# Designs tried in a protein design run: peptides against a protein of PDB entry 3J47. Part 34

Target 1, 121 residues: chain A of PDB entry 3J47
Amino acid sequence: IRLTNQLKSLKGLQSKLKDVVEYLDKVINKELPINHTILGKLQDVFNLLPNLGTPDDDEIDVENHDRINISNNLQKALTVKTNDELMVIYISNLVRSIIAFDDLIENKIQNKKIQEQRVKD
Target 2, 69 residues: chain B of PDB entry 3J47
Amino acid sequence: YEEKEESNLAATKSMVKIAEQYSKRIEEEKELTEEELKTRYVGRQDPKKHLSETADETLENNIVSVLTA

## One batch from the design tools (peptide; aimed at target 1 D44 L78, target 2 L9 T12)

Design b2_p22_4_s2 (made by RFdiffusion4, then SolubleMPNN; from b2_p22_4, 15 letters changed)
Fold by OpenDDE base, seed 1:
Structure b2_p22_4_s2 (fold): chain B 121 residues (1-121), chain C 69 residues (1-69), chain A 22 residues (1-22)
Amino acid sequence: as target 1 above (121 residues)
Amino acid sequence: as target 2 above (69 residues)
Amino acid sequence: SAVQEAQKKLQEALEKMKKRLA
């Protein structure tokens, strides 16, 4: 029983990790919107996680924000926590991209002003 | 089960730490953006450059965090 | 809530960048 539960939990973790990696790759490639895609993938991971079916897993409060799915209740809490974390990471990457873009725009504007000044001189 | 529980606990703690670091990085990025906006308005290049560099560093750290997660 | 606020700020920043490029 314990080994079976551990194997199930490990498989769930592996699946979640795979989904996270896939999501990150899609974000890097600018293929998906950050928050909606992360939430969708987290939901998919939770749906793929097998029910542990043990009474001990049912007693684990949904309030436990543990990221690793040890039980179905724990898995739900972990999924929410993982989703929030993934959203934060995605937003941070997006913000950095925006800042970099703003700098590029500013550089372009400055270059244009310099060229205009050279033409006037 | 005990080994798995310990591993899960360690992973959870690591994720919490990453989330805190990410939040701090986002705040730093915002500060840099505001400085760049002010610099654009005043026409000063130096503050804008510093903000851009900080934003880039924040992005790099986020990418590393995503790859490690 | 903090994540949602961050997302909103990011979207606003992107829109501002788009306006500057146009």
Scores: peptide ipSAE 0.418, ipTM 0.831, DockQ to the pose 0.019; fails the geometry check
OpenDDE base, seeds 2, 3, 4, 5: peptide ipSAE 0.415, 0.400, 0.398, 0.367; ipTM 0.838, 0.831, 0.830, 0.813; seeds 2, 3, 4, 5 fail the geometry check

Design b2_p22_4_s3 (made by RFdiffusion4, then SolubleMPNN; from b2_p22_4, 12 letters changed)
Fold by OpenDDE base, seed 2:
Structure b2_p22_4_s3 (fold): chain B 121 residues (1-121), chain C 69 residues (1-69), chain A 22 residues (1-22)
Amino acid sequence: as target 1 above (121 residues)
Amino acid sequence: as target 2 above (69 residues)
Amino acid sequence: DEVKKAQEELKEALEKAKERLA
């Protein structure tokens, strides 16, 4: 569910970005008039998500190196942190898998014992 | 899309706590393993089940953490 | 490092469990 939501959000953002680019291209080509309302909304979106999909946010906030990148530009700076977090998650998943496996083994052993007892009866 | 974005934001906030929680989760997993060992020794199914459930929960939390990362 | 240790311990526990099953 979460992964699907993230993918959906990413796809949505990509689509929106594409639409914006297409719109801007049309404006540049004088095919459409400048819609100030759309531009304003886009600016608001960029202000709320300053590093999302824009290469210009070269502002390497050093503070962001330790945080998971919410945005692509911040993501570049936060790549190291993201990698660390992913590693932790991977290890955690591995540990959980091992525990689950241990439980399965124990269950199998118990089942075998029960079967052996039934055969003796 | 909005719901996903909100979920991602929540996940990001959760990630800040994940580091601390991860350490705790590791300990919980160890406890579960110990309980499994004890259950194997004592032959009690209930403790083993509990350990398995806790391990599953820990795994799920880790997966969620990865998704939020 | 701590995570690695935990993994190793878990792996060892799994191996012991396998041995008991065999």
Scores: peptide ipSAE 0.407, ipTM 0.835, DockQ to the pose 0.012
OpenDDE base, seeds 1, 3, 4, 5: peptide ipSAE 0.402, 0.411, 0.395, 0.377; ipTM 0.828, 0.834, 0.835, 0.819; seeds 3, 4, 5 fail the geometry check

Design b2_p22_4_s4 (made by RFdiffusion4, then SolubleMPNN; from b2_p22_4, 15 letters changed)
Fold by OpenDDE base, seed 4:
Structure b2_p22_4_s4 (fold): chain B 121 residues (1-121), chain C 69 residues (1-69), chain A 22 residues (1-22)
Amino acid sequence: as target 1 above (121 residues)
Amino acid sequence: as target 2 above (69 residues)
Amino acid sequence: SAVQEAQKQLQKALEEMKKRLE
């Protein structure tokens, strides 16, 4: 049961990560603006993940408890790692957006200068 | 359980590596942006554009790397 | 926390750039 739940959680996280990747690809392709809401939702999922790992208080045998704790710790670690990766991806996308915006500003400035020169001539 | 733990550990290590790569790429992007700023001050349009394009490519590569991991 | 701070800085930079375009 615990293993199945962990697998389900992992699959859920994997699916979410895939969605984030897809979103990031769309942002990279300038198809969509950077949506902070997606990042927020991802953060919320990560914040909820530790709560999902609390087994119900049923008398699980002590020997399995240590293994379960190790598994939960590993899952938590993986979740944290996934969150960090998502954050990194988000930051990278933001940086790309900033660079693209800087280029746009520069292009606009250049266009304005060209127009001003044409008006003076 | 051991196999799952090993898989999780490997995944964690991979994510750490991706995070490190991302951090490095972010730093590289910042450097490129600074170079673009410097190029703007020098008044050479072409170098600035090239720097911007390079920064965009670096960011794209970072995103692809994160997506692939 | 450091990543969040970096994100915040990036967002601030974007906002500043938007202001320059206006």
Scores: peptide ipSAE 0.427, ipTM 0.838, DockQ to the pose 0.020; fails the geometry check
OpenDDE base, seeds 1, 2, 3, 5: peptide ipSAE 0.417, 0.391, 0.415, 0.377; ipTM 0.831, 0.838, 0.841, 0.818; seeds 1, 2, 3, 5 fail the geometry check

Design b2_p22_5_s1 (made by RFdiffusion4, then SolubleMPNN; its pose is not in this set)
Fold by OpenDDE base, seed 3:
Structure b2_p22_5_s1 (fold): chain B 121 residues (1-121), chain C 69 residues (1-69), chain A 22 residues (1-22)
Amino acid sequence: as target 1 above (121 residues)
Amino acid sequence: as target 2 above (69 residues)
Amino acid sequence: SLEELLKQQKKLLEEKRKKLLE
């Protein structure tokens, strides 16, 4: 559900961006007048977006990394962070699995002891 | 779209809390292990079962965290 | 930090291993 919603949101954003690009092209070609309201909103969105065009690692504010995952270069840094987080989660799951396995082994041992006792009785 | 965005935001907030939850889960796992040890010594299946259940819950929470990430 | 979390997990794993060996 969550992933589906995220995907839907991304698709919506992609569609909107495409529409904006198409609109801008039409305006440049003098086919349509500029919609100032839409342009203003888009400009606001762009101002909130990290600079996609500069690959230089230096200015990547860590706080913006989570928000900037929408931006490809920031996405790289965020991808690394996400990878690290996933690794931690993986290790945690592994640990839990080991504990569960240990408990299972102990349960099996106990069951065997119970069976052995029943045979002696 | 707004619903998905809200869901994503919730997921992100959940991720921020994952670190704290992770630490707590580690502690819970330790507690379970201790209970298991105690159960092993006492020979009572019930405490051991409880420890196993807590470990499972911890695992489930980690899985949910992975799915949210 | 992630590193600290990893260290905690490793410690937990070691403790679990110790318990398994008991």
Scores: peptide ipSAE 0.463, ipTM 0.845, DockQ to the pose 0.014; fails the geometry check
OpenDDE base, seeds 1, 2, 4, 5: peptide ipSAE 0.449, 0.447, 0.434, 0.424; ipTM 0.841, 0.845, 0.842, 0.836; seeds 1, 2, 4, 5 fail the geometry check

Design b2_p22_5_s2 (made by RFdiffusion4, then SolubleMPNN; its pose is not in this set)
Fold by OpenDDE base, seed 4:
Structure b2_p22_5_s2 (fold): chain B 121 residues (1-121), chain C 69 residues (1-69), chain A 22 residues (1-22)
Amino acid sequence: as target 1 above (121 residues)
Amino acid sequence: as target 2 above (69 residues)
Amino acid sequence: SLEDLLNELLKLRKELIEKKLK
């Protein structure tokens, strides 16, 4: 369920990003005015897509976002903010994972010590 | 998708709060790690367990924050 | 700092490894 929801969200974001890119292309071509709502939605999508950033994906997304943001400085700023937030979340998750790993190792060590003590009794 | 978009908007608004909470969670995680370190020195299983549990909780909260985000 | 936390975690990991080796 969670993974499916994440995947669905990613697909939705991808679709929105595509729509935004298409919109931005139209704006660049002066075919349409800059739609602040679309830009806001894109920012929201980018804000919602903090998960996309493998560092490489973040660079690609930053590049795409930078391109979007070059089109919209406000969107860029929001994307940067979102990226920063995502990075913080990512780092936090990593830290938690490391702590959990340390605890796991400690538990394993304790179990080993208990087993060694049992062998000695 | 719309529900997710709304959730994402709420998450984005919450992200600032999450960032603040994250900073606090990092501190909590650090405290847990210190307790684990203390438990390692004391040889008492309980403090380490508590630190580990706190770290796990911090991680879980971060994961939830990422998922909400 | 995050870096300090990471370093502490790395230290903990190292300690755990050392304990496992004993």
Scores: peptide ipSAE 0.386, ipTM 0.834, DockQ to the pose 0.013
OpenDDE base, seeds 1, 2, 3, 5: peptide ipSAE 0.380, 0.366, 0.399, 0.370; ipTM 0.822, 0.829, 0.834, 0.818; seeds 2, 3, 5 fail the geometry check

Design b2_p22_5_s3 (made by RFdiffusion4, then SolubleMPNN; its pose is not in this set)
Fold by OpenDDE base, seed 3:
Structure b2_p22_5_s3 (fold): chain B 121 residues (1-121), chain C 69 residues (1-69), chain A 22 residues (1-22)
Amino acid sequence: as target 1 above (121 residues)
Amino acid sequence: as target 2 above (69 residues)
Amino acid sequence: SLEDLLKQLLEENKKLKEKLLK
């Protein structure tokens, strides 16, 4: 379900980008007037995209660390954070699994003891 | 698209909450393990069962966290 | 720590295995 929704969103974005490119090409070719409303919305979207080009380490606004999907460099930093979080979750799952396994072993041991006691009786 | 955005936002908020809950869950898991240890020594089945159930719940929450991440 | 918890679980698992063998 979640993955499907992500794919749908990505496909929608791709389609929109394609439409924008087609529109821009038509405007460049003087086939259609510039739709200022669509262009304005697109500009807003681009302004919300992290600046891909400036390697300067300093302006990585710490706040944008949570938005994984925006721009490759910021995305790298965000990817590292995401990886760390995933590692923590993985370790937690391992711990839980070990605890559950220990409980199962204990239950088996107890069952064996009960069976042995029944045989003696 | 809007539904997915809402789901992603909810997931992100859940991740923050999961980080906090993770620390708490680790402590709960430790407590359960201690209770199991105590139950093993005392021979009481009930504390062990409770510890096992809490460990399972903690595991489930971690799995959900992984799926959300 | 998480590491300590893992160590405890491993030790408990060993004890359980020993009990199963008896």
Scores: peptide ipSAE 0.415, ipTM 0.838, DockQ to the pose 0.010
OpenDDE base, seeds 1, 2, 4, 5: peptide ipSAE 0.381, 0.392, 0.431, 0.403; ipTM 0.827, 0.826, 0.841, 0.831; seeds 2, 4 fail the geometry check

Design b2_p22_5_s4 (made by RFdiffusion4, then SolubleMPNN; its pose is not in this set)
Fold by OpenDDE base, seed 1:
Structure b2_p22_5_s4 (fold): chain B 121 residues (1-121), chain C 69 residues (1-69), chain A 22 residues (1-22)
Amino acid sequence: as target 1 above (121 residues)
Amino acid sequence: as target 2 above (69 residues)
Amino acid sequence: SLEDLLKQLLEQVEEKRKQLQE
């Protein structure tokens, strides 16, 4: 039962990750704006994952405990890594937005200068 | 279990490689931004535009790489 | 300035990268 629930949760996470990838592709293609709320929810999911893997102290035999611990540690590490990658993507998108904004400001300044020159003429 | 472990290890290695590539791309973007700033002071619009476009392309590639990882 | 903001963001990305490598 517990293992089955873990597998189900993992499958759910995999599905969500796929959805995030699809969303990010749409953002890259400028079809959708960056949604900070989605990233926040993903972070929350990843922060909850380590707690889901802590086996309750019940009498499960020592050998299975080590494998489960290794698997849980690996899953936790992968989750943290995935979270960090998502953060990097988020920051990268912010940087792109700022660069685009800078270009917009420069264009506006140039347009203003052109207009001022036309008025002097 | 072993196949899953191998898959996870391979995925982890791939992610490390992607992170390194991302770091390099970020540095390239930073260099482009500095060039754009210099171009702004010189009043040359064309170089600034080119720099901005290159920065955008670099960021796009980074996002695609992370998504494909 | 917008330039300063960009520099700060780039610095934050670099810092996060360092944290991921630790």
Scores: peptide ipSAE 0.416, ipTM 0.828, DockQ to the pose 0.027; fails the geometry check
OpenDDE base, seeds 2, 3, 4, 5: peptide ipSAE 0.387, 0.415, 0.376, 0.402; ipTM 0.833, 0.841, 0.833, 0.830; seeds 2, 3, 4, 5 fail the geometry check

Design b2_p22_6 (made by RFdiffusion4)
Pose (drawn by RFdiffusion4):
Structure b2_p22_6 (pose): chain A 91 residues (1-28, 36-48, 72-121), chain B 63 residues (1-40, 47-69), chain P 22 residues (1-22)
Amino acid sequence: IRLTNQLKSLKGLQSKLKDVVEYLDKVIHTILGKLQDVFNLNNLQKALTVKTNDELMVIYISNLVRSIIAFDDLIENKIQNKKIQEQRVKD
Amino acid sequence: YEEKEESNLAATKSMVKIAEQYSKRIEEEKELTEEELKTRPKKHLSETADETLENNIVSVLTA
Amino acid sequence: AAAEAFLEALKEAAEAELEAAA
């Protein structure tokens, strides 16, 4: 789902660029200004990425913890299944 | 495009706030362990732990 | 109008990303 959403965003840019190229050919306004703003707003992320790296680490650790908890419950489920099997054999 | 952006936007606003959500997920995780212990309720605890993991995964995907 | 709304949404998203990074 996230991927489909990202693709939709990129699709708009692609089509927008094509329109802009055609527009410029024809010319040979507000949209251009807006585009420029967006441009000004990965390069910058470079410096910002430094911080993001730290936060990514924290969210990795959280994921690990959750995985451990899931494994715990999984073990309990396995034990229950084994007990059920034993009971069936006895019967 | 908008729908997709909407989903991304929520991922971003969650990333700004994740410090509090992390502490609440930490607690939830502990709660699920407690429920399991009682069972040894157990199911409820397990569900809570799974939810916490899922929230962490969503946070990583957004990042 | 649709292109302008799209670019405005990009600005909002970018600003939110910058705020999240800062």

Design b2_p22_6_s1 (made by RFdiffusion4, then SolubleMPNN; from b2_p22_6, 14 letters changed)
Fold by OpenDDE base, seed 5:
Structure b2_p22_6_s1 (fold): chain B 121 residues (1-121), chain C 69 residues (1-69), chain A 22 residues (1-22)
Amino acid sequence: as target 1 above (121 residues)
Amino acid sequence: as target 2 above (69 residues)
Amino acid sequence: STTERELELQIKLLKAKLEAAK
């Protein structure tokens, strides 16, 4: 469900971007007038997007890395953070599994002892 | 799309909280394992059971955290 | 007894992996 929602959001964004590109092409070809309001909103979106083209690795504030998967550089940092979180979750699950197995082994040992006692009686 | 975005934001916040709690959960798992060991030596089932239950709870929390991530 | 031994070995292996991951 969560992954599906994320995928849907990404698909929606992709569709909107495609529409914008098509609109811009029509404006360039003088088929449609320039809509300043749409362009302004697009500029605002681009300003909120971490600069895809500037490799300045240094200014990526650690705090913003968690939030916006959309921009490639920020997305890269976010991807790293996500990978780290997934690793932590994986390790935690592994540890829990180990504990569960330990308990299972102990239960089996106890059951065996009980059976041995019953045979002696 | 908006509903999905809101869900993703909530999930991200939950992941941060899970990461912070991860260390605590690991410690809780260790405590449960120690209780199981003690129960094995003392022959009392209760401490071992408690350790197992705590380990299971820790695992469940980790799974939920992964699903939220 | 064989199943128990196998489980014990798996637990040991998992513990070793956890230690190696630290």
Scores: peptide ipSAE 0.440, ipTM 0.851, DockQ to the pose 0.013
OpenDDE base, seeds 1, 2, 3, 4: peptide ipSAE 0.456, 0.488, 0.448, 0.466; ipTM 0.851, 0.855, 0.848, 0.857; seeds 1, 2, 3, 4 fail the geometry check

Design b2_p22_6_s2 (made by RFdiffusion4, then SolubleMPNN; from b2_p22_6, 15 letters changed)
Fold by OpenDDE base, seed 4:
Formats: C-alpha cells, sequence, structure tokens
Structure b2_p22_6_s2 (fold): chain B 121 residues (1-121), chain C 69 residues (1-69), chain A 22 residues (1-22)
C-alpha cells in the first residue's frame, strides 16, 4: 500500500511535470502567461516528496524493508531528479521572461527614439 | 511503476547529459542576446526582434528537452 | 546544481541586459 502510494505520487508528479511542460509550451507560444504559482506548487510537491519516504518505525520484515528502502531511495532519487528538472524549467522560464521583457523595453526605447526623431524633423 | 523507475534512472543519467546540453544551449542563447544587443546599437528593430525571438525559441527548446528528458 | 548555477547566471545576465536597455 505505501509503496503503491509512493508510486502513485511519483506518477502524479510525472503527470504534473508533463502538465508544466505543456504549460511552458503554451507560454512559449504566447497562448498563456507565465504562472509562477504553478511552479511554486510543483516545488512544494517536490519538497514534500522526500517526506513521503520516511519509513514508519513499524517492524516490517527485513526483506520487505530492503525493498521498501530501495523503493524509497529510488523515490528520493526520482524526487531529486524531478526537482532538478523543475528548477531547470523554472529558470528557463525566467530566462524567457527576461528576454521577453528585454524585447519589450527595447521596443519601447525604439518607439521613444522614433518619436523624438519625428519631433526633431 | 517499475518501468517509470527505470525510465527515471535513465532520465537521471540523461539529466547530466541534458544539463551539459542545457549549458550549451544557454550559451547559444547568450550569443543570440548579444546579437540582439548589436542589433539594438544598429537601431534596426526588426533584427533585434528576430534575435530575441530566436533566443526565446532556443530557451523553449531547452525547456522542452529538459521536460522530455 | 551546476545546471541551476548556470541558469541563474543566465538569468542574471539577461537582467543586466534588460537594465542596459532601460
Amino acid sequence: as target 1 above (121 residues)
Amino acid sequence: as target 2 above (69 residues)
Amino acid sequence: SDIEKFLEKQIELLKEKLKALE
């Protein structure tokens, strides 16, 4: 049951990451604005994932314990990986946002220059 | 789940590679940004915009690659 | 991670460029 729940959580996380990717693609396509709240929620999920692997002190038989430990370690590793991926995605989105802002600022500056030139003419 | 675990392990190994690829792509993005800066000095809006768009596309591709990986 | 640091540096660079454009 617990392992299954962890696996389900990982699947959920994977699905969420996929959703984030899809969202990012939509942002790239200018279909949607960047939503930092989604990223924050994803981060929260990742921060909670390591806690899902804390073995309760229940006397689980050694063989099951080893499998559970391996599974927990794997889940932790997957969580770390997912966190890293999310961080990369987040940073990439930030970079894209900055580039977009730079372009907007440049456009504004150019527009001002054009207006100034028109006034001088 | 086991398939996913294996995929995640493979993905983790791939993530190191992806990180390296990402670093290279970031460098490419920087180059695009530098070109935008150069275009800005030339006073041609269209080239700057094009460079910015190219940088955005590069970033997008990086994000998609990281997500796919 | 190295990736995060790299991304952070890129973000910072972009921010600086943005400021230069202002």
Scores: peptide ipSAE 0.458, ipTM 0.846, DockQ to the pose 0.023; fails the geometry check
OpenDDE base, seeds 1, 2, 3, 5: peptide ipSAE 0.442, 0.421, 0.421, 0.430; ipTM 0.840, 0.834, 0.842, 0.842; seeds 1, 2, 3, 5 fail the geometry check

Design b2_p22_6_s3 (made by RFdiffusion4, then SolubleMPNN; from b2_p22_6, 14 letters changed)
Fold by OpenDDE base, seed 2:
Structure b2_p22_6_s3 (fold): chain B 121 residues (1-121), chain C 69 residues (1-69), chain A 22 residues (1-22)
Amino acid sequence: as target 1 above (121 residues)
Amino acid sequence: as target 2 above (69 residues)
Amino acid sequence: SETLKFLESQIKSLQAQLEAAQ
C-alpha cells in the first residue's frame, strides 16, 4: 500500500511537471498567456526542492540528509542513507524471523513430548 | 495523489522515529527471547506464546518501517 | 541455544552499525 501510494505520488508529480513543461513551451511560442498562479506555485515548489545544480555550497546542513529529495548530490546521500536503513530493517526482520523459528522449534519439541507421554499412557 | 503525498510525509517522519524505536524494538525482542528461555525452564506455554506474538509484532513493525523508508 | 546466540550476535552487530550510522 505505501509503495503504491509513493508511486502514485511520483506519477502525479511527473504528470504535473510534464504539464508545466508543455505550458512553458506554449508560453515561449506565444500560444498561451502565462498563468501567473501556476508559475507562482511552480516557483514555490522549486524553492522547496533542494538545489540540484550547484555542487559548491558546502553547507548542505546535515539535517536534510534524511529526506530522500531528488537533488542528485543530496539524493545520492539520501539514497545511501535509505540503503543503510533498509539494511537495518532487513537484519531486524531476519532476527525476528529467527526468534519466531526458535519459538516454533520449542513448541514442536513440547508437542512431541506431550505425544510421547500420551503413547506411554 | 494528495493522500499519497500526505502518507509519504507521514512515512518520512515515521522513519526518524523508527530509527530511535529500532533500538528499543531490538531490546524488546531480546526481552521476548529471554522470556522464551525462561518459559522453557518453567514449562509454561503461555509466556512462550506471548513472546512469539511480541516477536511477530516487532517483525511487522520492522517491515512497516522498511516500507516507509 | 546456538541459533539464539547467533541471532543475538547479529542484533548486536546491527545495533553497532546503526549507532555508527548516526
Scores: peptide ipSAE 0.451, ipTM 0.854, DockQ to the pose 0.019; fails the geometry check
OpenDDE base, seeds 1, 3, 4, 5: peptide ipSAE 0.381, 0.442, 0.388, 0.380; ipTM 0.835, 0.849, 0.839, 0.828; seeds 1, 3, 4, 5 fail the geometry check

Design b2_p22_6_s4 (made by RFdiffusion4, then SolubleMPNN; from b2_p22_6, 14 letters changed)
Fold by OpenDDE base, seed 4:
Structure b2_p22_6_s4 (fold): chain B 121 residues (1-121), chain C 69 residues (1-69), chain A 22 residues (1-22)
Amino acid sequence: as target 1 above (121 residues)
Amino acid sequence: as target 2 above (69 residues)
Amino acid sequence: STTLKFLESQIESLKALLEAME
């Protein structure tokens, strides 16, 4: 469900970006006037997005290295953080799985002992 | 889309919290394993059962964390 | 006996994993 919602959000964003690009192309070609409301919203979105591909912004803040990947430059640092988090989750799952297997094996051994005792009775 | 975005934002915040709690969960799992080892030596099933339950709970929390990530 | 050995091996693996996470 969460992944589906994230995918839906991403698709919505992609569609909106496409619409903006199309609008900007029309404005550049003088086919349509500039919609100030759309531009304002777009500017707000860009201000919320991490810097994409600017060499000057290549300095990923060390504080963001441990954070989830959001967008390109800041997003790169955030990506590293997300990877670390995913790795931790993966390791935790493995550990839990091993513990569960240990319990299963112990239960199986106990069951075998019970069965052996029943055969002797 | 808005509902999903809100859910994703909440999930992101939850992931940060999960990262902080992850170390604690690992320690809890280690404790459970130690209890199982102790139970094997003592031959008492009760500590082992408790360890198993704790491990299962930890596993469930990790799965939720993965789903949130 | 084999099952017990397998369980012991898994426990050791978990310990190693936990140590690696530290």
Scores: peptide ipSAE 0.433, ipTM 0.851, DockQ to the pose 0.014; fails the geometry check
OpenDDE base, seeds 1, 2, 3, 5: peptide ipSAE 0.422, 0.429, 0.414, 0.415; ipTM 0.843, 0.849, 0.846, 0.846; seeds 1, 2, 3, 5 fail the geometry check

Design b2_p22_7 (made by RFdiffusion4)
Pose (drawn by RFdiffusion4):
Structure b2_p22_7 (pose): chain A 91 residues (1-28, 36-48, 72-121), chain B 63 residues (1-40, 47-69), chain P 22 residues (1-22)
Amino acid sequence: IRLTNQLKSLKGLQSKLKDVVEYLDKVIHTILGKLQDVFNLNNLQKALTVKTNDELMVIYISNLVRSIIAFDDLIENKIQNKKIQEQRVKD
Amino acid sequence: YEEKEESNLAATKSMVKIAEQYSKRIEEEKELTEEELKTRPKKHLSETADETLENNIVSVLTA
Amino acid sequence: SSFEEALENTLKASELLKEIFK
């Protein structure tokens, strides 16, 4: 789902660029200003990425913890299944 | 495009706030362990732990 | 923080792109 959403966003840019190229050919405004703003707003992320790296680490750790908790419950489920099997054999 | 951006936007606003959500997910995780212990309620605890993990995963995907 | 700034810039960029694509 996230991927489909991202693709939709990129699609708009691609189409928008084509339109802009065609527009320029024809010319040979507000949208242009808006595009410029967006441009000014990955390169910048480079410095910002330094902090993101730290935060990514934290969210990785949280994921690991959750995985451990899931494994715990999984073990209990396995034990219950084994007990059920034993009871069936007895019967 | 907008629908997709909406979902992304929420992922971003969650990333700004995740320090509090992390502490609440930490607690939730602990709660689920408690429930399991009682069972040894267990199911409820397990569900809570799964939810916490899911929230962490969603945070990582957004990042 | 720089991370928050990055998110804010991303939000602003998304708002502008929504307007552009209208």

Design b2_p22_7_s1 (made by RFdiffusion4, then SolubleMPNN; from b2_p22_7, 9 letters changed)
Fold by OpenDDE base, seed 3:
Structure b2_p22_7_s1 (fold): chain B 121 residues (1-121), chain C 69 residues (1-69), chain A 22 residues (1-22)
Amino acid sequence: as target 1 above (121 residues)
Amino acid sequence: as target 2 above (69 residues)
Amino acid sequence: SAFEEMLERQIEASKLLREILK
């Protein structure tokens, strides 16, 4: 469900971007007048997008490392942080699994002892 | 799309909370292990069961965290 | 890659635990 919603959102964004590109091409070709309302909204979206073009590591605000979905260059740094978080979660799950298994083993040992006692009686 | 975006935002907030809860979960897991160890020594089934239940809850929370990440 | 490695370790640990419980 969650993954499906993410995919749907991404597809919607992709479609919108395609429409914008098509519109821009038409404007460049003088086929359609510039729609100022659409352009304004698009500019707002671009202003919210991280600067994709500057590869230099220094301008990536460390604070944005926490945001998984930030576009390409910032996304690389964020991907590292996300990977670290996923690792922690994985280790935690592993530890929990080990504990659960230890409990199951102990239960099995206890059950075996009970059975052995019943056989002796 | 808006519903999905809201869900993603909620998930991100949950990840931050998970980081805080992670330390607590580790501690809870340790406590469960200690109770299980004590149960092994004392032969009391009840503390061991409680430890197992806490470990299971910790596992469930970690799984949810993985799904959110 | 690191995440994948962690996932693999978890799977292996889970298998080991299943074997112990069997």
Scores: peptide ipSAE 0.479, ipTM 0.850, DockQ to the pose 0.018; fails the geometry check
OpenDDE base, seeds 1, 2, 4, 5: peptide ipSAE 0.477, 0.463, 0.478, 0.478; ipTM 0.849, 0.846, 0.849, 0.852; seeds 1, 2, 4, 5 fail the geometry check

